# Peptides against a protein of PDB entry 8OXM: the designs that were tried, part 86

Target 1, 371 residues: chain A of PDB entry 8OXM
Amino acid sequence: FKAEFRLAGGVNLPKIIDCVGSDGKERRQLVKGRDDLRQDAVMQQVFQMCNTLLQRNTETRKRKLTICTYKVVPLSQRSGVLEWCTGTVPIGEFLVNNEDGAHKRYRPNDFSAFQCQKKMMEVQKKSFEEKYEVFMDVCQNFQPVFRYFCMEKFLDPAIWFEKRLAYTRSVATSSIVGYILGLGDRHVQNILINEQSAELVHIDLGVAFEQGKILPTPETVPFRLTRDIVDGMGITGVEGVFRRCCEKTMEVMRNSQETLLTIVEVLLYDPLFDWTMNPLKALYLQQRPEDETELHPTLNADDQECKRNLSDIDQSFNKVAERVLMRLQEKLKGVEEGTVLSVGGQVNLLIQQAIDPKNLSRLFPGWKAWV

## One batch from the design tools (peptide; aimed at target 1 V11 Q189)

Design b2_p27_5 (made by RFdiffusion4)
Pose (drawn by RFdiffusion4):
Structure b2_p27_5 (pose): chain A 334 residues (1-279, 317-371), chain P 27 residues (1-27)
Amino acid sequence: FKAEFRLAGGVNLPKIIDCVGSDGKERRQLVKGRDDLRQDAVMQQVFQMCNTLLQRNTETRKRKLTICTYKVVPLSQRSGVLEWCTGTVPIGEFLVNNEDGAHKRYRPNDFSAFQCQKKMMEVQKKSFEEKYEVFMDVCQNFQPVFRYFCMEKFLDPAIWFEKRLAYTRSVATSSIVGYILGLGDRHVQNILINEQSAELVHIDLGVAFEQGKILPTPETVPFRLTRDIVDGMGITGVEGVFRRCCEKTMEVMRNSQETLLTIVEVLLYDPLFDWTMNPFNKVAERVLMRLQEKLKGVEEGTVLSVGGQVNLLIQQAIDPKNLSRLFPGWKAWV
Amino acid sequence: AETEEEFREEREEEEREAREKEEEEEA
């Protein structure tokens, strides 16, 4: 074990450690004290199940739809450990870096990230109209730059297109699974982009199962589909590869709702922390019902096709009205 | 960077407050 450890930041102060194995290769681990990783263990297990199901299905096998997973090992009710992701860079560090940010490098005339943060802080005390107007003004003077990422990393057109296609597929699959699982904490620091495969990886998974509505600022989107992601998917935008991949993933999930419910039914017997406190679990049953409704496409008794559900999700995600009410720290304009 | 750290801390604090309020409602 290495004698030094680093802090990853945050109120809980997670610890980062390095271990040298028998082969001598250093491996990074993240021990997360005062937090419960049982929910993250369930998230990783369902991620692996979805990846296996996508591999089994011939329609998705050809499309090579995969979910990037990292091992999470719970150690106690209030602690655990997880595998650190190597070879990845944060999206916000690439895009909105103060020093060498992509938006500053490409579009110096556009508004800086500090100006946008100041405007968002100043407008949080305003009403809906002023928030919508400021958001539209910010979007008018802040063009997406993320499309240049592979252009700056993959000079060869074949490799560049392969990486863009893998990025688009990974974004579609991750967005579908996050909507199904109700993942809400999807700001720039929770998503890491690989420098080689260009596939997005979700690292935080801190809050899910429709927990953003519980937060003071409700999450009005099911997944992150901001202007930067859509521009980086290509000229076609959401139409094309993203829509088809979302439809295929939704079809696979509808075909495997039995396996998904079997995986998620680990609750109701060993409830995790932050639940059933202050004295057939209530919230567990509620989230199971909500997941079942999402999977069956019933909701309030209404039937919805896979294509219609995908179109509705796209409309909700790209709607500026929903983006205006989001948390300023979520970086909806970014 | 400093503003980002403030946002991060403020967000994690709000999560805790929200969890406490949820426990109070369940009670």

Design b2_p27_5_s1 (made by RFdiffusion4, then SolubleMPNN; from b2_p27_5, 16 letters changed)
Fold by OpenDDE base, seed 2:
Structure b2_p27_5_s1 (fold): chain B 371 residues (1-371), chain A 27 residues (1-27)
Amino acid sequence: as target 1 above (371 residues)
Amino acid sequence: SELEEKEMIEMEKAIKEAIKKLLEELA
């Protein structure tokens, strides 16, 4: 280990530690100190399986449809070392979290990221109508700039085009796989972009199986398809390559129904895999500045009150697991809102849900739906 | 710590083996 560490961007300020391997090679390691890295490790295995399914299909293999995976080395139940994806940056760092973020550089007369967040926080407890109006005002005064990522990194036009396609394919694959698995908490710090491949790396996989829908502010979108995410695809937006890659990914997922159900069933009933949403996790994910003052983590929350009768917890757990499996089966059959859809119909509905400003305006302000 | 690390390694291994077996049954 080197004596020097860097803080990665993000809410949890994970430490980047340079480790010298037994092979004498320096490897960057991300030390996450508060999150359950077991969830990330398990979900990486599920992503590797989804990648295997995608590689078996000729159409998805030809398109190089993969979800990027990383190695998780859990060190404890609450801490571990992620193999840091060298040459990745959080999309939020590039766009808004740096003083020299792309929005400030390319749109200096737009609202600041702070002004946008403040406006959306002010209406957080207001009606859906008021949230929608303020969200539309924010969006009008905060125009997308993520197209400049590929333009800054890839000066050769042919390379630029190929990297934009790689990005679009990565968004499509991760969006559909993420939807099938019910992946939530897709804020701008939990999505990294590889500066060499233009592929996305999804981190912090602790909100899965639609547990984002039971948060105090429910998640209202199937995946992140915000204006900057779309802007990174270039002039075609969600049409053409993105839509086709979503359809081909969804086709493989639906044709792999039995496999996906069996694996998710094993994971849901694994006693070592805590996928359920708990109140502390919910509070941590949607912490308000007002709530920061009272949550001294008294580490001495006695394990006693979480001894709700094991029987009632187990019955409630089993009912939640059954509902998750039923909903996964519906998704894999193309059942949306009680109607069986074609792959194209289902993908279209998901895209419309993800880009709907009414859905986006209802998200927790920390998700930054205007980015 | 060491017990938890072993349990996590065993869990990762078991999941990987279960996934591998399911993928072999589909082959």
Scores: peptide ipSAE 0.020, ipTM 0.553, DockQ to the pose 0.023
OpenDDE base, seeds 1, 3, 4, 5: peptide ipSAE 0.019, 0.020, 0.018, 0.000; ipTM 0.528, 0.555, 0.455, 0.196; seeds 1, 3, 4 fail the geometry check

Design b2_p27_5_s2 (made by RFdiffusion4, then SolubleMPNN; from b2_p27_5, 20 letters changed)
Fold by OpenDDE base, seed 3:
Structure b2_p27_5_s2 (fold): chain B 371 residues (1-371), chain A 27 residues (1-27)
Amino acid sequence: as target 1 above (371 residues)
Amino acid sequence: SELDRLLGIAGELAREEALKRLLEELA
């Protein structure tokens, strides 16, 4: 181990440590504190299974549709080592870094990232109408710039074009697979971009199976398809390559229904895999700056063993697991809002839900839906 | 404990192998 560590950005201030292996290779490792890295490990295994399904299909293999995976080594229930994705940067660091972020560089007269966040925080407890109006004002004065990522990194026009396609394919694949698995908490620090491949790496997989919908501020979008995410695709936006890659990914997922249901059933009933949302996790994910002062861990919260009878806990858990499986089966059949949709119809509905400013304006301000 | 870590790693490896076998059987 090197004696030096770097802080990765984000609420948890994960420590990046450099480890020299017995092979003499330096490996950067992200040490997350307090996160259940077993959930990340399990979701990486599910992504590997999805990648296997995508590689078996000729149309998705031809398009190189894959979810980028990383190695997770759980060290304990509350600690572990993530393989730091060398040559990746959080999209939030590129876009909205206070010093040198792309919004500040390319749009110096727009609202600052701080001004946008402040405006949305001021209306957090207000009506949906007031949130929508302020969100539209923020969006008008904070224009997308993520197109410049590929332009800065890839100077050759042919390479630039191929990397923009790789980005678009990565967004499509991760969006559809993320939707099927009900992956939440897709804020700009939980999505990394590879500076060489332009592919996305999704981290912090602690909100899955639509558990983001039971947060104090429910998640209202199926995946992150915000204005900067779309701007990175170039002039066609969500049309053409993105839509076709979503449709081909969804087709493979729907055709693999039995396999995906069996995998998820095994995971939902694994006693070592805590996928359920708990009140402490919900408070942590949507912590308000005002609430930081009172969460002194009074160690003296009595272990009121709410010995809810083991039978009542088991029955409640089983009912939640059954609902998750039923909803997964509906998604894989194309059942949306009680209607059976074609692959194209389902993908279209999901895209419309993800880009709807009414849905985006209702998200927790920490998700940064204007980015 | 070190034992809980080893049990966790063993559980993850066993799950990965079981899921691979399941994918081979369902193929």
Scores: peptide ipSAE 0.030, ipTM 0.576, DockQ to the pose 0.022
OpenDDE base, seeds 1, 2, 4, 5: peptide ipSAE 0.000, 0.027, 0.000, 0.024; ipTM 0.276, 0.583, 0.306, 0.590

Design b2_p27_5_s3 (made by RFdiffusion4, then SolubleMPNN; from b2_p27_5, 19 letters changed)
Fold by OpenDDE base, seed 5:
Structure b2_p27_5_s3 (fold): chain B 371 residues (1-371), chain A 27 residues (1-27)
Amino acid sequence: as target 1 above (371 residues)
Amino acid sequence: SELDELLGIQMELDIERARERQRLLEA
């Protein structure tokens, strides 16, 4: 271990530690404190299984459709070591860093990231109509710039084009698998981009199985497909490569129904895997500025007093687990809103839901739906 | 779904109770 550590950005101030392996190679490790790294570890195993399914199919294998995974070593319920991918950056750091973010560099006359956040926070408790109007004003005065990521990193036009395709494929694969698993909390700090491959790395996998829908501000989109995410695909946007990669990923998931249901069933009933949303976690994820003044980080409130009668907890848990399995089965059959859809119909519905300004305007302001 | 709305309402109530308990422990 080196004596020096660097802080990564984010609320939990994760420590980046340089380690020398037994092979003499330097490896960066992220030490997270206070996060339940067991959830990340379990979800990485599920992503590895999904990658195995995608590699077995000829059409997805030819397209190199994979979810980027990282090694998680949980040390305790509240601590662990993550293998940090060298040469990754949070998309939020590239786009909306206060000092040198791409929005400030390429669009200096647009609203600042702070002005956008403030405007959306002012309407947080307002009607859906007022939220929509302010969101449209913010979007008009905050134009997407994520196309410049590949232009800055890849100066050769042929390499630039290849990397833009790799990015588009990574977004498609992670979006569809994330939807099937009900992955939430996809804010701009929980999505990293690899500066060499242009592939996405999803981190902080604690909101799964649609538990984002039971947050005080429910999640209204199946995955992150915001204007900057789309701008990174270039002039074709969601059409062509992205849509076809979503359809081919969804086809593999639907054809693997029995395997996916069996894996998720084992995980939902694993007593070591707490996937359920709890009140303290919900408060932490959707912290309001009004709550920041009162939340001293005394996360030492003993888990003892939240003991509802064990019998009522177990019955409620089983009902939620059964519902999660039923909803997963529906997704894998293409059942959306009581209608059976084709793969193309289901993917089209999910894309429309993810890009709808009405859905995006209803998200928690901390999710930054305008980015 | 109706069940997601009911679970959301229950979560908000449980959050309010958790905040109230936290305030009582900090006082």
Scores: peptide ipSAE 0.052, ipTM 0.454, DockQ to the pose 0.049
OpenDDE base, seeds 1, 2, 3, 4: peptide ipSAE 0.039, 0.000, 0.038, 0.035; ipTM 0.562, 0.260, 0.524, 0.514; seed 2 fails the geometry check

Design b2_p27_5_s4 (made by RFdiffusion4, then SolubleMPNN; from b2_p27_5, 16 letters changed)
Fold by OpenDDE base, seed 2:
Structure b2_p27_5_s4 (fold): chain B 371 residues (1-371), chain A 27 residues (1-27)
Amino acid sequence: as target 1 above (371 residues)
Amino acid sequence: DELEKKQQEEFEKAVEEAKKKLLEELA
């Protein structure tokens, strides 16, 4: 281990440690101290399987549709070593870093990231109508700039075009697979971009199987397709390459229904994979500045009172697991809101849901739906 | 610790076997 550590961006201030292996090679490792790295490890295995399915299909293979995966070495339930994705940056660090963020550099007269956050926090407890109006005001005064990522990193026009295409494909693949798996908590610090490949790396995979919908502020979008995410695709936005890559990914997922159901069933009943949302995790994900003061260290909440009868917990768990499997089966059949959709119809509905400013305005302000 | 490690190794093995079976069924 080198004596120097770097802080990665994010709420948890993960420590980046440079490790020299026994082979004399330096490896960067991310030490997460609060996150359940077992959930990340399990979800990486699911992503590897989805990548195998995508690689077998000729149309998805030709398009190089993959989810970027990383190695996770869990050391405990709450600690482990994540192989740091060398040459990645959180999209939030590039976009909304306080002084040097792309929004500040390219749009110096727009609202600051802090002003946007403050405005959305002020309306957090307000009506959906008030949230929508303030969100539209924020969006009008905070224009997207993520197109500049590829322009800054890739000066050659042919390379720039290829990398923008790689980005668009990565967004499409991760969006559809993330939707199928019900991946939540897709805030701007949980999505990294590779500075060499322009591909996305999704981290902090602890909100899965639509457990984001049972948060105190429910998740209202199937995946992150915010204005900056779309701006990174260039002038075509969600049309053309993105839509086609979503459709081809969804086609492979739907044609792999039995496979995906069997895998998810094994994972849902794995006693080591705590995918269920708990109140402490919900509080952690949606902490309000008001809630930081009341976290007295004296929640030695005796694990005894959460010993509700093992039978009632097991029955509640089984009912939630069954509901997750049923909803996964519906998604893989193209059943949305009780209607069977074609692949194109389903992908279109998901895109419309993800870009709807009414859905985006209802998200927790920490998700930064205006970015 | 050792029990959790064994259960994790058994789980990783079961997932690898499930992947392998799935690879064989799709071959």
Scores: peptide ipSAE 0.010, ipTM 0.427, DockQ to the pose 0.020
OpenDDE base, seeds 1, 3, 4, 5: peptide ipSAE 0.006, 0.006, 0.000, 0.000; ipTM 0.388, 0.383, 0.253, 0.280

Design b2_p27_6 (made by RFdiffusion4)
Pose (drawn by RFdiffusion4):
Structure b2_p27_6 (pose): chain A 334 residues (1-279, 317-371), chain P 27 residues (1-27)
Amino acid sequence: FKAEFRLAGGVNLPKIIDCVGSDGKERRQLVKGRDDLRQDAVMQQVFQMCNTLLQRNTETRKRKLTICTYKVVPLSQRSGVLEWCTGTVPIGEFLVNNEDGAHKRYRPNDFSAFQCQKKMMEVQKKSFEEKYEVFMDVCQNFQPVFRYFCMEKFLDPAIWFEKRLAYTRSVATSSIVGYILGLGDRHVQNILINEQSAELVHIDLGVAFEQGKILPTPETVPFRLTRDIVDGMGITGVEGVFRRCCEKTMEVMRNSQETLLTIVEVLLYDPLFDWTMNPFNKVAERVLMRLQEKLKGVEEGTVLSVGGQVNLLIQQAIDPKNLSRLFPGWKAWV
Amino acid sequence: ETEEENEEEIAERLAEERELEFEEELE
């Protein structure tokens, strides 16, 4: 074990450690004290199940739809450990870096990230109209730059297109799974982009199962489909590869709702922390019902096709009205 | 009622974390 450890930041102060194995290769681990990783263990298990189901289905096997997973090992009710992701860079560090940010490098005339953060701080005390107007003004003077990422990393057109296609597929699959699992904490620091495979990886998974509505600032989108992601998917935008991949993933999930419910039914017997405190779990049953409704496409008794559900999700995600009410720190304009 | 109080306390803690990260970004 290495004698030094680093802090990853945050109120809980997670610890980063390096271990040298028998082969001598250093491996980085993240021990997360004062936090419950059982929910993250369930998220990783369902991620692996979805990846296996996508691999089993011939329609998705050809499209090579995969979910990037990292091992999470719970150690106690209030602690655990997880595998650190190597060879990945934060999206916000690449895009909105103060020093060498992509938006500053490509569009110096556009508004800086500090100006946008100042405007968002000043407008949080305003009403809906002022928030919508400021958001539209910010979007008018802030064009997406993320489409140049592979252009700056993959000079060969074949490799560039391969990486772009893998990025689009990974974004579609991650977005579909996150909507199904109600993942809400999807700001720039929770998503890591690989420098080689160009596949997005979700690392935080801190809050899910429709927890953004509980937060003071509700989460009005099911997944992150901001202007930067859409521009980086290509000229075609959401239409094309993203829509088809979302439809295929939704079809696979509809076909495997039995396996998904079997995986998620680990609750109601060993409830995790932050629940059933302050004296057939209530919130566990509620989230199981909500997941079943999402999977069956019933909601309030209404039937919805896979294509219609995908179109509705796209409309909700790209709607500026929903983006205006989001948390300023979520970087909806980014 | 007790579950609503728990959800309020959790929400406050998470909001403080996000507010602190947002203030650090302003700096």

Design b2_p27_6_s1 (made by RFdiffusion4, then SolubleMPNN; from b2_p27_6, 13 letters changed)
Fold by OpenDDE base, seed 2:
Structure b2_p27_6_s1 (fold): chain B 371 residues (1-371), chain A 27 residues (1-27)
Amino acid sequence: as target 1 above (371 residues)
Amino acid sequence: SALEELLKELAKRLAEGYELAFLKELE
């Protein structure tokens, strides 16, 4: 280990440590000291299995449909070492950095990221209609700029085009697999973009199996397909490459139903994999800036309140696990809203749900649905 | 961990099952 460390940006201030391997190679490591990296490790293994399924299908293999994975080494229940994704940046850092974000650079007359967040926080407790109206005003005065990521990084037109396709494929694959696994908390800091490949890396995989729907402000979209995410695809947006890659990914997932159900069943009943939403985690994920002051570090996980009768917890857990498995089976059959859909019909419904301003306006303001 | 072993075994069974399917497409 080098004596010097850098802080990565973000709420948990993870330490970037340069490690010299036994091979004499320097490797950057991210040390998270507060998050349970076991969830990330398990979900990375699930993504590797999904990648294996995608590599076996000729149509998805030809399209190079993969989810970018990273190596996780859990050191304890609350700490671990992540392989630092060198050459990645959070999409939020590129887009909405207060000093030099792409929105400020390319759209200096639009609302600031802070103004947008403030407006949406002011209506957080208001009606869905009032949230929708303010969200539409924010969107009108905060126009997408993520197209400039590929334009800044890839000056050669042929390289630019190929990288934009790689981005679009990465969004499609991660969106569909993320939907199947019920991946939540897809805010702009939990999605990294690789500056060389233009592929997305999803981090902080603690909200899975639709547990984002149990949050105090429920998640209303199947994946992040916000205006900037779409703008990065270029002129065709969600049409053409994105839609086809979603359909081909969904086809592989549906044709792998038995395998995916078996894997998820094992994971749901693994006593080492805490996938359930707890009140403290819910509070942490949807913490208001006003509430930051009162979370003294003295939340001792007093093991005492989790001593609700083990029997009632186990019965409630089993009923939640069964519901998760049933919903996963429905998704893999193409059952949406009680109707069996074709792959194209299901993908179309998911795209429409993800881009619907009514759904986006209902999200927690910290998710930044206008970005 | 038991989960890592199970996921490794599942990944292996998956690999073997598709080697079998790929072998059946080559027959």
Scores: peptide ipSAE 0.009, ipTM 0.362, DockQ to the pose 0.014
OpenDDE base, seeds 1, 3, 4, 5: peptide ipSAE 0.007, 0.026, 0.007, 0.015; ipTM 0.414, 0.429, 0.397, 0.392; seeds 1, 3, 4, 5 fail the geometry check

Design b2_p27_6_s2 (made by RFdiffusion4, then SolubleMPNN; from b2_p27_6, 14 letters changed)
Fold by OpenDDE base, seed 5:
Structure b2_p27_6_s2 (fold): chain B 371 residues (1-371), chain A 27 residues (1-27)
Amino acid sequence: as target 1 above (371 residues)
Amino acid sequence: SALEENLAALAARLAAGYERAFQEELE
């Protein structure tokens, strides 16, 4: 292992380490804590199953619709290594890096990423109307630049076009599967892009089954479809390829209802898979950058001796698990807000919800909805 | 500036690639 490490973004500050294998190949590895690795490992298995379903269907197979997965390797009882995709970068590092981010390079007269964050933090405790107005001002003065990722990496026009299509298909597949599984905390440091394939790699999968909706600042979007995410698709944006790939992915998910429900049921009742949101995790996910200095969580493991009456915990857990399964069944039937929708109707509703500036303005400022 | 040269090079590649790309996105 090299002595140098980089911090990946995200809540648990995972360490990216470079290692040379016995085969002489250099590989990047992500080192993360035990509990997070278990959650990620479980969700990777679900993604592998979803990929199997997508490969069986002719329409999704022809479109090469897949979710990028990574290997989780446990090293000890308290640590593990994620086999990291070599040649990936966080979308946040490319877009809003402090020194040489794409926004600063291509839009030097726009607001800085720091100015945008500061403006949204100032209105965090204000009305939804005030949040919306400030979000619209930020968006006017912070124009999307993610189109330049593929243009910088792929100099040949035919390769550039193929990679833009691969990106759009990856966004569509991960958005729909992420929605079905209720995947949250999709901030710009939890989404990587592969510099060779232009496909997305989703990391830090600890907010699942719509547990993002019970955060102190609830999640208001089904997936990340922000202006930079859309800008990476090119001129057609969410229309054409993206919409068609979402519809074909949703069709496969809805037609696989029994399989998906059975697998999620097994996972929800696995005593080793802690998917439930707790107050400490909620505080940690929505910590302010100003509060990061004082709350070193000395997670003294010792104070978890709060004798929660085992019986009341089990009953509350079972009721939450049942509600998660019911909501998953509704999604897989196309039930949205008490109405049964077609695949096209459901996908259209989800796209409209994800791009609505009123929904985006209500997100936690750390999610960076203007990026 | 290096930015203007990069933007001009990107714009030229866009102009050449876009005509073919638009036809395939409509199919």
Scores: peptide ipSAE 0.019, ipTM 0.427, DockQ to the pose 0.012
OpenDDE base, seeds 1, 2, 3, 4: peptide ipSAE 0.007, 0.013, 0.000, 0.000; ipTM 0.372, 0.348, 0.241, 0.315

Design b2_p27_6_s3 (made by RFdiffusion4, then SolubleMPNN; from b2_p27_6, 13 letters changed)
Fold by OpenDDE base, seed 3:
Structure b2_p27_6_s3 (fold): chain B 371 residues (1-371), chain A 27 residues (1-27)
Amino acid sequence: as target 1 above (371 residues)
Amino acid sequence: SALEENLKKLAEKLAEELNKRFEEELK
C-alpha cells in the first residue's frame, strides 16, 4: 500500500488507495469505510444484466451502449475494496475542486463553487420561488465548463469527437438505466469519469428504487442532467446522440420488462439487500458538512434484525416493495403521471424533468444542481 | 421467452451468489 491516500469526496470520505498487486501493477482501490458495499455490489450485477440486454439488442450494441461497472469486493458489511476503474476522477473533482477546478480555471470571474453552495444553502429552507430565483442567479454566474474535460484529455480532433460520443452514450445509458432502477444521490462525487474512455462510472448506489423521493429534501429529477453534464456532450447538448441513445436504451428496457421486474423482485425481497431508506441514512445523505462530527457509529446491525421481526414492519416493507415493483412496471410500460407514453415521449418527459431549473432548484444543496 | 427464462435463472443465481457471499462474510 502506498502511504498516500486521496479522498474521493462524499460523506463517507472513501479513500482511494493505490495498491501494488502481486503482479507488480498499481491498481487504484476505493476503500469505503462505512458504506454498505453490498448495495453497490448488487447494483453492479443489475448493471451487468442491463448491459447483457443492451448487447443482445442490435441497435444498442451498434451504439455501444453500456453502463460502466466496477468490481465490488466487500470485505465486511461496512468495508470493502472497490476495484477502482484505473484512471477515473470524480466529475466534482474535475469541475469544482477548490484549488484547480475547471470552473475556476475557465471561468475565474464566475462565482466560486463555495459561493454557489453558500447561496443555495441560505435559501434551503425558503420557498420554491426563492430557491428558483437564487438558483437562476447562481446558474447565470456559474457557467458550464465540462466541455473542456474532453478537450484537455483528447487533443486529436478525431479522438476528441469519438470520446465525446462515448461520454454522451455513457450519460444516456446510465441515465435511463438509473431512472428505471430509481437511482438517486447522483451528486458530483458519486459520478466518476474515465480519463481514457470518457465514460461515466456511477458509484455509491445506496439510493435506489426512488428512495431519493422520500428524503427530507425529495429528489425532483430522474437522473443527473445538469448544465455541466450537458456541456460535456458538446454543441448538440441533449439533442441528437443523447436523445437517440436514451430512446434506444429505454426501448431495450421496456422490451425487457418481465426480466427486469423479475430481477428487481428478487432483489427487493432479498433479506440481505437493504435498499430501504431509513431516517438515519436520510439524515446522513442530507447532513450539512459542519454537522458530520456528531453521528456516532451506533447503528448496530443487530438493531435492524430485531426490528424486522415485528409483523407490522414486515407488512410495511412488503407494501413498499409492492409499490416499487408497481412503479417499475409503470416505467417499463411508459406510464408517466397516469399517461402511457411512447418511448420518445417518455424519454422527452424525463429529459425535460431532468433539465428543468424548477426541479433542479428544489434539490438538496449538497447535490450541487448548478454544476 | 428463452431470454426471459435465462435472465430469470440469472436473477436466481445472482440472489444465490449474493446470499452465499453474505453468508461467507458472516463467517
Scores: peptide ipSAE 0.008, ipTM 0.428, DockQ to the pose 0.021
OpenDDE base, seeds 1, 2, 4, 5: peptide ipSAE 0.007, 0.007, 0.007, 0.000; ipTM 0.382, 0.393, 0.351, 0.242; seed 5 fails the geometry check

